# Peptides against a protein of PDB entry 3OIQ, part 30

Target 1, 212 residues: chain A of PDB entry 3OIQ
Amino acid sequence: KNRIFVSSSKDFEGYPSKAIVPVQFVALLTSIHLTETKCLLGFSNFERRGDQSQEDQYLIKLKFKDRGSERLARITISLLCQYFDIELPDLDSDSGASPTVILRDIHLERLCFSSCKALYVSKHGNYTLFLEDIKPLDLVSVISTISTKSTNSSKHSSSELISECDLNNSLVDIFNNLIEMNRDEKNRFKFVKLIHYDIELKKFVQDQQKVL

## One batch from the design tools (peptide; made by RFdiffusion4, then SolubleMPNN)

Design b1_p12_2_s2 (from b1_p12_2, 6 letters changed)
Fold by OpenDDE base, seed 1:
Structure b1_p12_2_s2 (fold): chain B 212 residues (1-212), chain A 12 residues (1-12)
Amino acid sequence: as target 1 above (212 residues)
Amino acid sequence: MTSVDDSLEKPK
């Protein structure tokens, strides 16, 4: 089955009440929930949804059923947090108790762009997204990709038709949503409060704000 | 209309 690119988590409202569909999306990491019994990752594109929290629009479940899957989930979280420079409590505590990690509002301090592959699984009109693959994206690379309109449709690698256009459009939409949040005095999100707010990001945001 | 359900299991 071909993997479907998802631009909005609202797309799942139109999905079958009983299905298994491979999907992919790009979004910002917003939350991490690791307990003794489950591992969840929250992502958002910050699409406006009225007064509802814009966090966790994509709730992704990691398999957490046996010692092997638990270990894989913990390693995945550790590697993601290492890549994004997110401080975790020492997961190697000698105390034998599996550490609980609950992080929220990650986007208020760090823009953690992630390309996710997931399995949409629905039953009785409810669904869960199961993580299949995750690729963290470098912010400088994201900015460069948006700034360079790839006019060059280089014909070559036809196989994983993630339309470069769909990825780029989603990245632009995320930044536009963040700019709107930054302009809203009631919104907690501010670019200047990001730990990694630098001259490059500042310039990019200023240039994007002129087009909006 | 589908809603999020954390109780679902990954298919075998």
Scores: peptide ipSAE 0.219, ipTM 0.871, DockQ to the pose 0.494
Fold by OpenDDE base, seed 3:
Structure b1_p12_2_s2 (fold): chain B 212 residues (1-212), chain A 12 residues (1-12)
Amino acid sequence: as target 1 above (212 residues)
Amino acid sequence: MTSVDDSLEKPK
């Protein structure tokens, strides 16, 4: 089955009530929920949804049923947090107690762009997204890609059926949504409050604001 | 309209 690129989490409203669909999307990491019984990752594109919270538009479940899957989930969380410079409590604590990690509103401090492969699984009109793969994206590389409109498809990765155009469009949409949030005085999101706010990001935001 | 259901299991 071909993997479907998803530009909006609203697309799932039109999905079959009983299906298994491989999907891919790009979004910002917004939350991490690791307990003794479950592991969830929240992502958002910050698409405007009226008065609804813009957080956790994509809630992704990691398999967490046995020691092997729990270990894999913890390793996944650790590697993501290391990549994005997110401070975590030691997940390997010798105390035998599995540490609980609950992080929210990650996007208020760090822009954690992630390309996610997930399995959409629906039953009885409800669905869950299960993580299959995650690729963290470097912010400098994201900015560069948007700015250059790099049409240079290096012909050699013939196996990823996902259009570079779909990725780029989603990244642009996310930045446009963040710019709108930054302009809203009631919105908690501000670019200047990001820990990694630098001259490059500032310039990029200023240039994008002139087009919007 | 599909709703989020965290009770579902990953298919094998």
Scores: peptide ipSAE 0.214, ipTM 0.869, DockQ to the pose 0.505
Fold by OpenDDE base, seed 5:
Structure b1_p12_2_s2 (fold): chain B 212 residues (1-212), chain A 12 residues (1-12)
Amino acid sequence: as target 1 above (212 residues)
Amino acid sequence: MTSVDDSLEKPK
């Protein structure tokens, strides 16, 4: 089955009430919820839903049913946090209490761009997105990709045609939404409050603001 | 309207 690229979490409103659909999207990591019984990742493209941008537009469930899946979930969280320089409480504490991690509003401190593969599973009109794969994206690489409008049609002939256009469009949309949030005095998001706010990001934002 | 349901299981 071909994987469907999803540009909006609203696309799921049109999905079948009973289906299994492999999907892919690009979004910012907004939340991590790891408990003894579940692991959830929140993502958002900050698409306007009414007057406010919402976090957790994509709520992704990691399988957390057995020791193997729990371990994989914990490793996934650890690797993501290491990649994005997110401080986690020591998951290795010999205290037999499974460490609880609850992080929210991650995007206020760090832009954690992620390409996610998930399985949309619906039953009786409700759905869950199950994580299949996650690729963290480097911010410098994201900025370069948007800036170059690189029609580098390197036809890498791998049959996962993520339309390079769909990826690029989603990345542009996310930045445009962040720029709008940054301009809104009521919005908590500000680029200058990002821990990794540097001259390169500043320049990119300034240049992108001139196009909007 | 599809809502998020955390009770669903991943198909085998």
Scores: peptide ipSAE 0.218, ipTM 0.870, DockQ to the pose 0.518
Fold by OpenDDE base, seed 4:
Structure b1_p12_2_s2 (fold): chain B 212 residues (1-212), chain A 12 residues (1-12)
Amino acid sequence: as target 1 above (212 residues)
Amino acid sequence: MTSVDDSLEKPK
């Protein structure tokens, strides 16, 4: 089955009550939840949902059932945090006790763009998204991709037809949502509070604000 | 409200 690109987590409301669907989306990392029994990653595109929290619109589970899957989950979190310069407690504590990591509101300090492949699994009308693959995206590359609107479909191999248009549209939508949040005095998100806020991001935001 | 089911397992 072809992988479906998902532009909104609302799309899952229309999905079958019993299905297995490979999906892909792009979103910002908002939370990390690692305990002794589970590993969850929260993502959001910050779509307006009325009074609902804008964080964790995509809640992704990592397999966490055996020592091998637990090790893989910890490595995945460590690599993501290293890439995004997120400080974690040492997950490799020799003490045999798996440290609990609970990070929330990551987007308030860092824009952690991620391309996620997941498996949508539903049963009895409930669903879970299981992580299959994750690619962290560099912010400079994201800005460049949006700015250049690369109509150059580099005909790289036809097997995963992710529409470059769908990716670009999702990235634009995320930035537009962040701009709206930044303008809202009640919203905690502010671009100037990002640790990595630089002249390039400032200029990009200013240019995008003129289109909205 | 589509609830995330914590009991669901990754299919083999």
Scores: peptide ipSAE 0.211, ipTM 0.867, DockQ to the pose 0.601

Design b1_p12_2_s3 (from b1_p12_2, 5 letters changed)
Fold by OpenDDE base, seed 4:
Structure b1_p12_2_s3 (fold): chain B 212 residues (1-212), chain A 12 residues (1-12)
Amino acid sequence: as target 1 above (212 residues)
Amino acid sequence: MTQVDDSLEKPL
């Protein structure tokens, strides 16, 4: 089955009320919810949605129904947090109590770009996105990709069914949305409050602000 | 509002 690239979580409003569709998107990690009974990851492109929260536009469920799936979910969370330098409580506590992790507003401290493969599953008009694969993206690599592909229409056909154009457009859209949020005095998001705010990110944001 | 249905299981 061909995987569909999703540029907006509004696309799911047009999806069938009973379907199984493999999808892919790129977004920022906004939340982590790990309890005894569930594991959820929140992602956002920060697309404007009127008065709706810009967080958790993509709510991704990890399978969490047996010891094997719980272990895989915990490992996935640990590896993501290690990659993004997010401090977690020890998930391997010998105390027999599964640690509860509830992180929100991750984007206020760290830009955690992630390429997600998910399974859209709908029943009776409701849906769930199940995680299939996640690739954390390095911010320097994201900046470099946007900066170089805005100038280079280099046709390199590699056999992944996802238009390199769709990925780049989504990354640009995310940055544009973050720039708008940064300009809004009511928005808590500010680039200068990011823990990893450096000269490279500063320069990139300043250059993108001239195009908007 | 498309609601996320937490009751859905991942199909095999």
Scores: peptide ipSAE 0.255, ipTM 0.878, DockQ to the pose 0.610
Fold by OpenDDE base, seed 5:
Structure b1_p12_2_s3 (fold): chain B 212 residues (1-212), chain A 12 residues (1-12)
Amino acid sequence: as target 1 above (212 residues)
Amino acid sequence: MTQVDDSLEKPL
């Protein structure tokens, strides 16, 4: 079955009440919830959804049922946090308590762009997204991809043609939403409060603000 | 409104 690119988590409202659908999206990592029994990742594209929180629009479950899946989940979290320079509490405490990690509002400090492959699983109108694959995206690469209007359709014939257009459009939409949040005095998000706020990001935001 | 159901299992 072809993987469906999802531009909005609202798309799931139109999905079958009993289905298994491979999906992919790009979003910012907003939360990490690792306990002894669960591993959840929250993502958002910050679409306006009325008065609802803009975080965790995509709640993704990692399989966490056996020692192997728990280990894979912990490694996944560790690698993501290492990639995004997210400080984790020492996971290596010799005290046989499984470390609990609860991080929220990650986007207020770091823009953690991620390309996610997930399995939409629904039953009786409820659904869960199960992580299948995650690729962290480098912010410089994201900025370059948006700034370079994709004229380089290098026809690399890989059978996972997510349209470079769908990815680029979603990345643009995320930045546009962040710019709107940054302009809103009531919104906690501010680009200047990002730990990694540099001259390149500043320039990019200033240039995007002129187009909006 | 489709609700997130944490009780769902990944199909084998």
Scores: peptide ipSAE 0.262, ipTM 0.881, DockQ to the pose 0.561
Fold by OpenDDE base, seed 1:
Structure b1_p12_2_s3 (fold): chain B 212 residues (1-212), chain A 12 residues (1-12)
Amino acid sequence: as target 1 above (212 residues)
Amino acid sequence: MTQVDDSLEKPL
């Protein structure tokens, strides 16, 4: 089956009550939930949903059923956290207790852009997204991609029909949503509170704010 | 309306 690009987690409201659909989206990492029995990653595009939490709009499960899948989930989390400079407790503690990690509100300190491939699985009108692949995106690369607006439709690669337009539109929508959150005095999100808030991000946000 | 269900298992 072809992989479907998902621009909004609302798209799943229209999905079949019994299906298996490969999907892809781009979002910010908002939460990590690692226990002895499950591993979940929360992502969001910060699309406005009334008074509901804008976090964890995409709740992604990692397979966590056997010692091999548990180890793979821990390695995946460690590598993501290393890439985004997220401090984790030592997952390798010689104390035979698997460390519990519960991180929330990650987007308040770091913009962790991620391209996710997942399997949508539904039964009886309930669904779960299972992680298939994750690619962390560099913020400088995201800013450059949005700023350069690919006028070059270079006809080179007919095998992953992710419209570069769909990716770019989703990245723009995320930034627009973050700008709206930053303008709201009641919202906890502020660009100036990001640990990695630099002159480049400041300039980019100021330039985007003039178009909105 | 499809809801999130964390009880579901990945199909083989």
Scores: peptide ipSAE 0.270, ipTM 0.882, DockQ to the pose 0.504
Fold by OpenDDE base, seed 3:
Structure b1_p12_2_s3 (fold): chain B 212 residues (1-212), chain A 12 residues (1-12)
Amino acid sequence: as target 1 above (212 residues)
Amino acid sequence: MTQVDDSLEKPL
């Protein structure tokens, strides 16, 4: 089956009550939840959903049922956090207690753009998204991609029919949503509070704000 | 309306 690009987590409201569907989306990492029994990653595109929290619009489960899958989940989190410069407690403690990690509102300090491949699995109208693959995206590369309207199809092999247009549109939508949040005095999100807020991001946001 | 269910297991 072809992988479906998902622009909104609302799309899942129309998905079959019993299905297995490979999906892909781009979103910001918002939360990490690692316990003794589960590993979850929260993502959001910050699409406005009334007065509900815009965090965790995509809740992604990592397989966490045996020592091998638990180790893989911990390694995945460590590598993501290393890439995004997120401080984690030492996950390798020789004490046979698995460390608990609960991070929330990650987007308030760091814009962690991620391209996610997931498996939508539904049963009786309930669903879970299982992580299949994750690619962290560099913010400078994201800004450059939006700014250049890159029509240069990097011909990655003909098997991944994900339109570069779908990725670019979703990245634009995320930035537009962040600009709206930044303009809202009630919203906690502010670009100037990001740890990595630089002249490039400032200029990009100022230029986008003139078009919106 | 589909609901998030974190209790589901990954298919083999």
Scores: peptide ipSAE 0.265, ipTM 0.881, DockQ to the pose 0.503

Design b1_p12_2_s4 (from b1_p12_2, 5 letters changed)
Fold by OpenDDE base, seed 3:
Structure b1_p12_2_s4 (fold): chain B 212 residues (1-212), chain A 12 residues (1-12)
Amino acid sequence: as target 1 above (212 residues)
Amino acid sequence: MTSVDESLEEPE
């Protein structure tokens, strides 16, 4: 089955009430919910949806049914948090109690760009997204890619024709949405409050603000 | 309109 690139989580409103569809999107990590019984990741493109919360527009479930799947979920969370410099409690604590991790509003402190592959599964008009793969994206690489409009498709991965254009367009849309949020005095998001706010990000935001 | 249902299981 061909994987579908998703630019908006509203696209799922038009999806079949009973289907299994491989999807891919790029979004910012907004939440982590790890308990004894479930593992969820929240993502958002911060698309304006009226008065609705802009957080967790993509809620992704990890398989969490047995000791093997629980271990894989914990390793996935650990590696993701290590990549983004997100502080987690020690998940391997000898105390026999699996630590609960509930992080929200991650985007207020860190821009955690992620390319996600997921399985859209619907039944009776409801759906869940199951994580198949996650690739964290480096912010410097994201900024450079948007700035250069890098059309240099290095021809070497012949198997998944998700257009570099769809990824780049979604990254631009996310930044435009963040710029609008930053301009809104009522919005909690501010670029200057990011822990990793540097001269490069500042310059990039200033240059994008001149075009909008 | 499709809504999120966290009770769904991953197909094997």
Scores: peptide ipSAE 0.458, ipTM 0.930, DockQ to the pose 0.506
Fold by OpenDDE base, seed 4:
Structure b1_p12_2_s4 (fold): chain B 212 residues (1-212), chain A 12 residues (1-12)
Amino acid sequence: as target 1 above (212 residues)
Amino acid sequence: MTSVDESLEEPE
């Protein structure tokens, strides 16, 4: 089955009440929820949803049903946090107690862009997204991609029909939403409060603000 | 409205 690129988590409102659909999206990591019994990742593109929280618009479940899947989930969380420079408690506790990790509002300190492949699974009109693959995206690479409007489709292999345009449009939309949040005095998000806020990001934001 | 159901299991 072809993987569907998803630009909004509202797209799932139109999905079948009983289906299995491979999907892909790009979003910011907003939360991590690792307990003894479950592992969830929250993502958002910060699309305006009225009075609803803008975090966790994509709630992604990792398989967590046996020691093998639990280990894979913990390794996935560790690698993501290492990549984004997120401080975690030591997950390798010799004490046999699985550490609980609950992080929220990650986007207030770090822009953690991620390309996610997931399986949309619905039953009786409810759904879950299961993580199939995750690629963390470097912020410099994201900024470069948006700035260059690289329509250079390197025709590398026709098998992943994800439009480079869909990815770029979603990245632009995320930044536009963040710019709107930054302008809102009631919103906690501010670019200047990001730990990694530098001259390059500052310049990019200033240039994008002129287009909005 | 489709809601998130955390009780769903990954299909084999």
Scores: peptide ipSAE 0.457, ipTM 0.929, DockQ to the pose 0.521
Fold by OpenDDE base, seed 5:
Structure b1_p12_2_s4 (fold): chain B 212 residues (1-212), chain A 12 residues (1-12)
Amino acid sequence: as target 1 above (212 residues)
Amino acid sequence: MTSVDESLEEPE
């Protein structure tokens, strides 16, 4: 089955009330919720949805049913946090209490761009997204991709061509939304408050602000 | 309106 690229989590409103659809999107990691019984990742593209929270527009569930899936979920969280330089409480506490990780508003401190493959599963008009794959994206690479408009049509012949256009458009949309949030005095998001705010990101934001 | 339902299980 072809994987569907999703540009908005509103697309799910048009999805069948009973379906299994492989989807893919790019978004910023906004939350991590790891407990003894579940693992959830929140993502957002910060699309304007009226007065609703712009966080967790994509809520993704990791399988957490057995020791194997729990281990995989914990490893996934550890690797993501390591990649994005997110401090986790020591997961290795010899105290037999499985560490609880509850992080919110991650985007206020770090831009954690992620390409997610998920399984949309719906029943009776409700849905869940199950994580199939996650690729963290380097911010420098994201900035370079947007800046170069590089239709580097590397004709990699694999039948999972996310159109480089869809990915790039979504990345641009995310940055545009962040720029709008940064301009809004009521919005908590500010680029200058990012821990990794550097001269490259500053320049990129300034250049994008001239196009908007 | 489709809502998120965390009770759904991943299909095998």
Scores: peptide ipSAE 0.457, ipTM 0.930, DockQ to the pose 0.522
Fold by OpenDDE base, seed 2:
Structure b1_p12_2_s4 (fold): chain B 212 residues (1-212), chain A 12 residues (1-12)
Amino acid sequence: as target 1 above (212 residues)
Amino acid sequence: MTSVDESLEEPE
């Protein structure tokens, strides 16, 4: 089955009430919720949704039903946090109690761009997204990809029909939304408060702000 | 209105 690229989490409102649909999206990691019984990742593209929280627009469940899936979930969280320089408590506590990790508002400190593959699973008009794969994206690479209209279609095989254009458009949309949030005095998001706010990101944001 | 249902299990 072809994987569907999703540009908005509103697209799921039009999805079948009973389906299994492989999807892919690009978003910022906003939350991590790891307990003894569940693992959730929140993602957002910060699309305006009226008065709704712009966080966790993509709530992704990791399989957490057996020791194998629990281990995979913990490893996934650890690797993501290592990649994004997110401080976690030691998940391997000798105490046999799995540490609870609840992180929110990750985007206020770090832009954690992620390409996610997930299964949309619906029943009776409700759905869950299950994580199939996650690729963290380097911010420098994201900035370079947006700045260089890469016309270089690396011919990845015709089965991954996600156009480089869809990825780039989503990345641009995320930055545009962040710029709008940064301009809003009521919004807590500010680029200058990012721990990794450097000259490159500053320049990129300043250049994007001139186009908006 | 489609809502998130965290109670759903991943299909085998």
Scores: peptide ipSAE 0.459, ipTM 0.929, DockQ to the pose 0.507

Design b1_p12_3_s1 (from b1_p12_3, 4 letters changed)
Fold by OpenDDE base, seed 4:
Structure b1_p12_3_s1 (fold): chain B 212 residues (1-212), chain A 12 residues (1-12)
Amino acid sequence: as target 1 above (212 residues)
Amino acid sequence: MKYDPDLDFELP
């Protein structure tokens, strides 16, 4: 099935009013919203949108309509938070009350790069995005991928026509946007405030700043 | 298209 790579969440403004379109994007995890009735993940590439908040540019729904889908949503959140060292309250509390989790501005403490597969679904002039698959990306692997510009299209014979170029371009754009945010004194984002800010990330940011 | 946080859909 042809999956569309999405570089901007503005692309959905031009999408059809009655469709199901499989999409893929790469972005930073910015929010987690788990309640008794819904599960949402917020993502952003921090594309400038005038005076609008740059967080939650991609709001992705997890299916949350039955005990099986709710369990899958909780497991998905737990695994993502475990991967990114995000502290969650115990989601398995025997207390019969489903724990509410509301995390915002995750990018201020952690760069949680994620490759997402989703379904764009539109009806009655509106759309939503449903999560199909999520792959957390290791920051060291992201830095290495950008730095080495994989000119070697490894012919992985898997029928998903997402060019390594689209992924790399989006990762570069995210870092460029973060560098601009870091330079803005009014922006809360600062690389030095990241919990995982190390010598490798520092060097990478300094080298990218010379190209901008 | 406009994002709708309340748009429910039965995934196939």
Scores: peptide ipSAE 0.538, ipTM 0.905, DockQ to the pose 0.776
Fold by OpenDDE base, seed 5:
Structure b1_p12_3_s1 (fold): chain B 212 residues (1-212), chain A 12 residues (1-12)
Amino acid sequence: as target 1 above (212 residues)
Amino acid sequence: MKYDPDLDFELP
């Protein structure tokens, strides 16, 4: 199945009104919404969209219709939160109440880079995105990937290159957008407020800031 | 297309 790489969630505005389109994107995890009836993940690349919130540009549904899908959703959330060191409220309710998790503005505390595969599904002028797969990306690996590709145009096979170029371009764009947000005094996002702000991230941001 | 979180769709 040819999966379309999506660099902007605006691309979906031009998508077919009756389609199922497999898509992939890379973005930062911005929100988690787990209730008794739904599971949503919010992602953003922080592309400038006028005065609109830059959060949740990609709202991704997890299937949440039966015990099996609910379990998969909960496991997915748990694994993502474990990977990103996101504190979840205890999902082990001894009280038989399904745990509700509502996390917002995750990007203000942690850069949770994620490679997502989703199904774009449209009907009657509306669309939704269903999660097919999610891969958390290690920040050190993201930084290394951006830093190393500025220097080596060496020939590897054309089809793997396109998807890898698209991924890297999107990672660069995300960092550029975060740098712009960090420079804006009105923006809540600041790299120095990230819980995991270390010497490596500091150096990388400082080096990228010189290129912009 | 407009995003709709409540769009009921049966995934195949």
Scores: peptide ipSAE 0.538, ipTM 0.906, DockQ to the pose 0.814
Fold by OpenDDE base, seed 1:
Structure b1_p12_3_s1 (fold): chain B 212 residues (1-212), chain A 12 residues (1-12)
Amino acid sequence: as target 1 above (212 residues)
Amino acid sequence: MKYDPDLDFELP
């Protein structure tokens, strides 16, 4: 089955009932919700949706039904947080209670670009998204990709033709949305408040601001 | 379709 690239979480409003659809998107990690009973990751591309919160536009479930799936969810969170330098409370606490992790507004401190593969699953007029795969993206690599207009389709094997164009367009859209948020005095997001705000990101933002 | 975070499906 072909995987569908999703540029907007509004697309799911038009998706079929009683379906399983493999999807992929790129977005910023905005929240982590780990409890004893569930694991959710929030993502956003910060698409303007009127007065709706721009956070958690993509809410992705990790399987959390048995000891094996719970372990995989905890490992996934640990690896993501290690990659993005997100401080977690010690997940290995000797107290036999599974640690609860509730992180929100991650994008206010760190730009955690992520390429996500998920299953859209629908029933009874409702849907959920289950994580299949996640690839964290390095910010330097994201900036480089946008700046070079890289059309270099490196010949990776013929089974998932997600257009490199779709990824690049979505990355540009995210940065444009962040630039608009940064210009809005009412918006909490500011590039200068990012922990990893450096000369490279500053220069890139300044150059993108001239095109907008 | 509406998002439901509590939608429990057995994934095949």
Scores: peptide ipSAE 0.535, ipTM 0.904, DockQ to the pose 0.819
Fold by OpenDDE base, seed 3:
Structure b1_p12_3_s1 (fold): chain B 212 residues (1-212), chain A 12 residues (1-12)
Amino acid sequence: as target 1 above (212 residues)
Amino acid sequence: MKYDPDLDFELP
């Protein structure tokens, strides 16, 4: 089945009822919600949606029905948080209470770029997104990719049905949206408040601001 | 379509 690249979470408003559609998008990790009964990851590309919160535009569900799926969800969260230097409480505590993790506004401290594969599943006029795969993206690699306008298809295997153009356009759109948020005095997002704000990111943002 | 976080689905 062909995977659809999604540039906007609004696209799902027009998606079919009673369908299973494999989708892919790139976005920033904005939230982690792990309870006794549910595991959700929030993502956003910060598209302007009027006065609505720009956070959690993509809410992705992990399977969480049995001890095996719960363990896989915890491992997935632990590996993502380890990659992005996000501090988590110990998820393996022998205390028979599963630890509850609720992290919000992750993008205010860290830019956690992620390429997500998901299943769009619809029933009764509603939809949910289920995680199939997640690839964390390194910020230096994201900056380099945007800066080089790289048409150099390095021969990464013909199995990723994303056009390099779709990925690059979405990464540019995310940075443009973050620049607009940074310029807005009412917006909590500021590049200078990121824990990993360095000279490279500063220069990149300054150069992008001249094009906008 | 509207997002529903409580939509239960068995992945095949």
Scores: peptide ipSAE 0.537, ipTM 0.905, DockQ to the pose 0.807

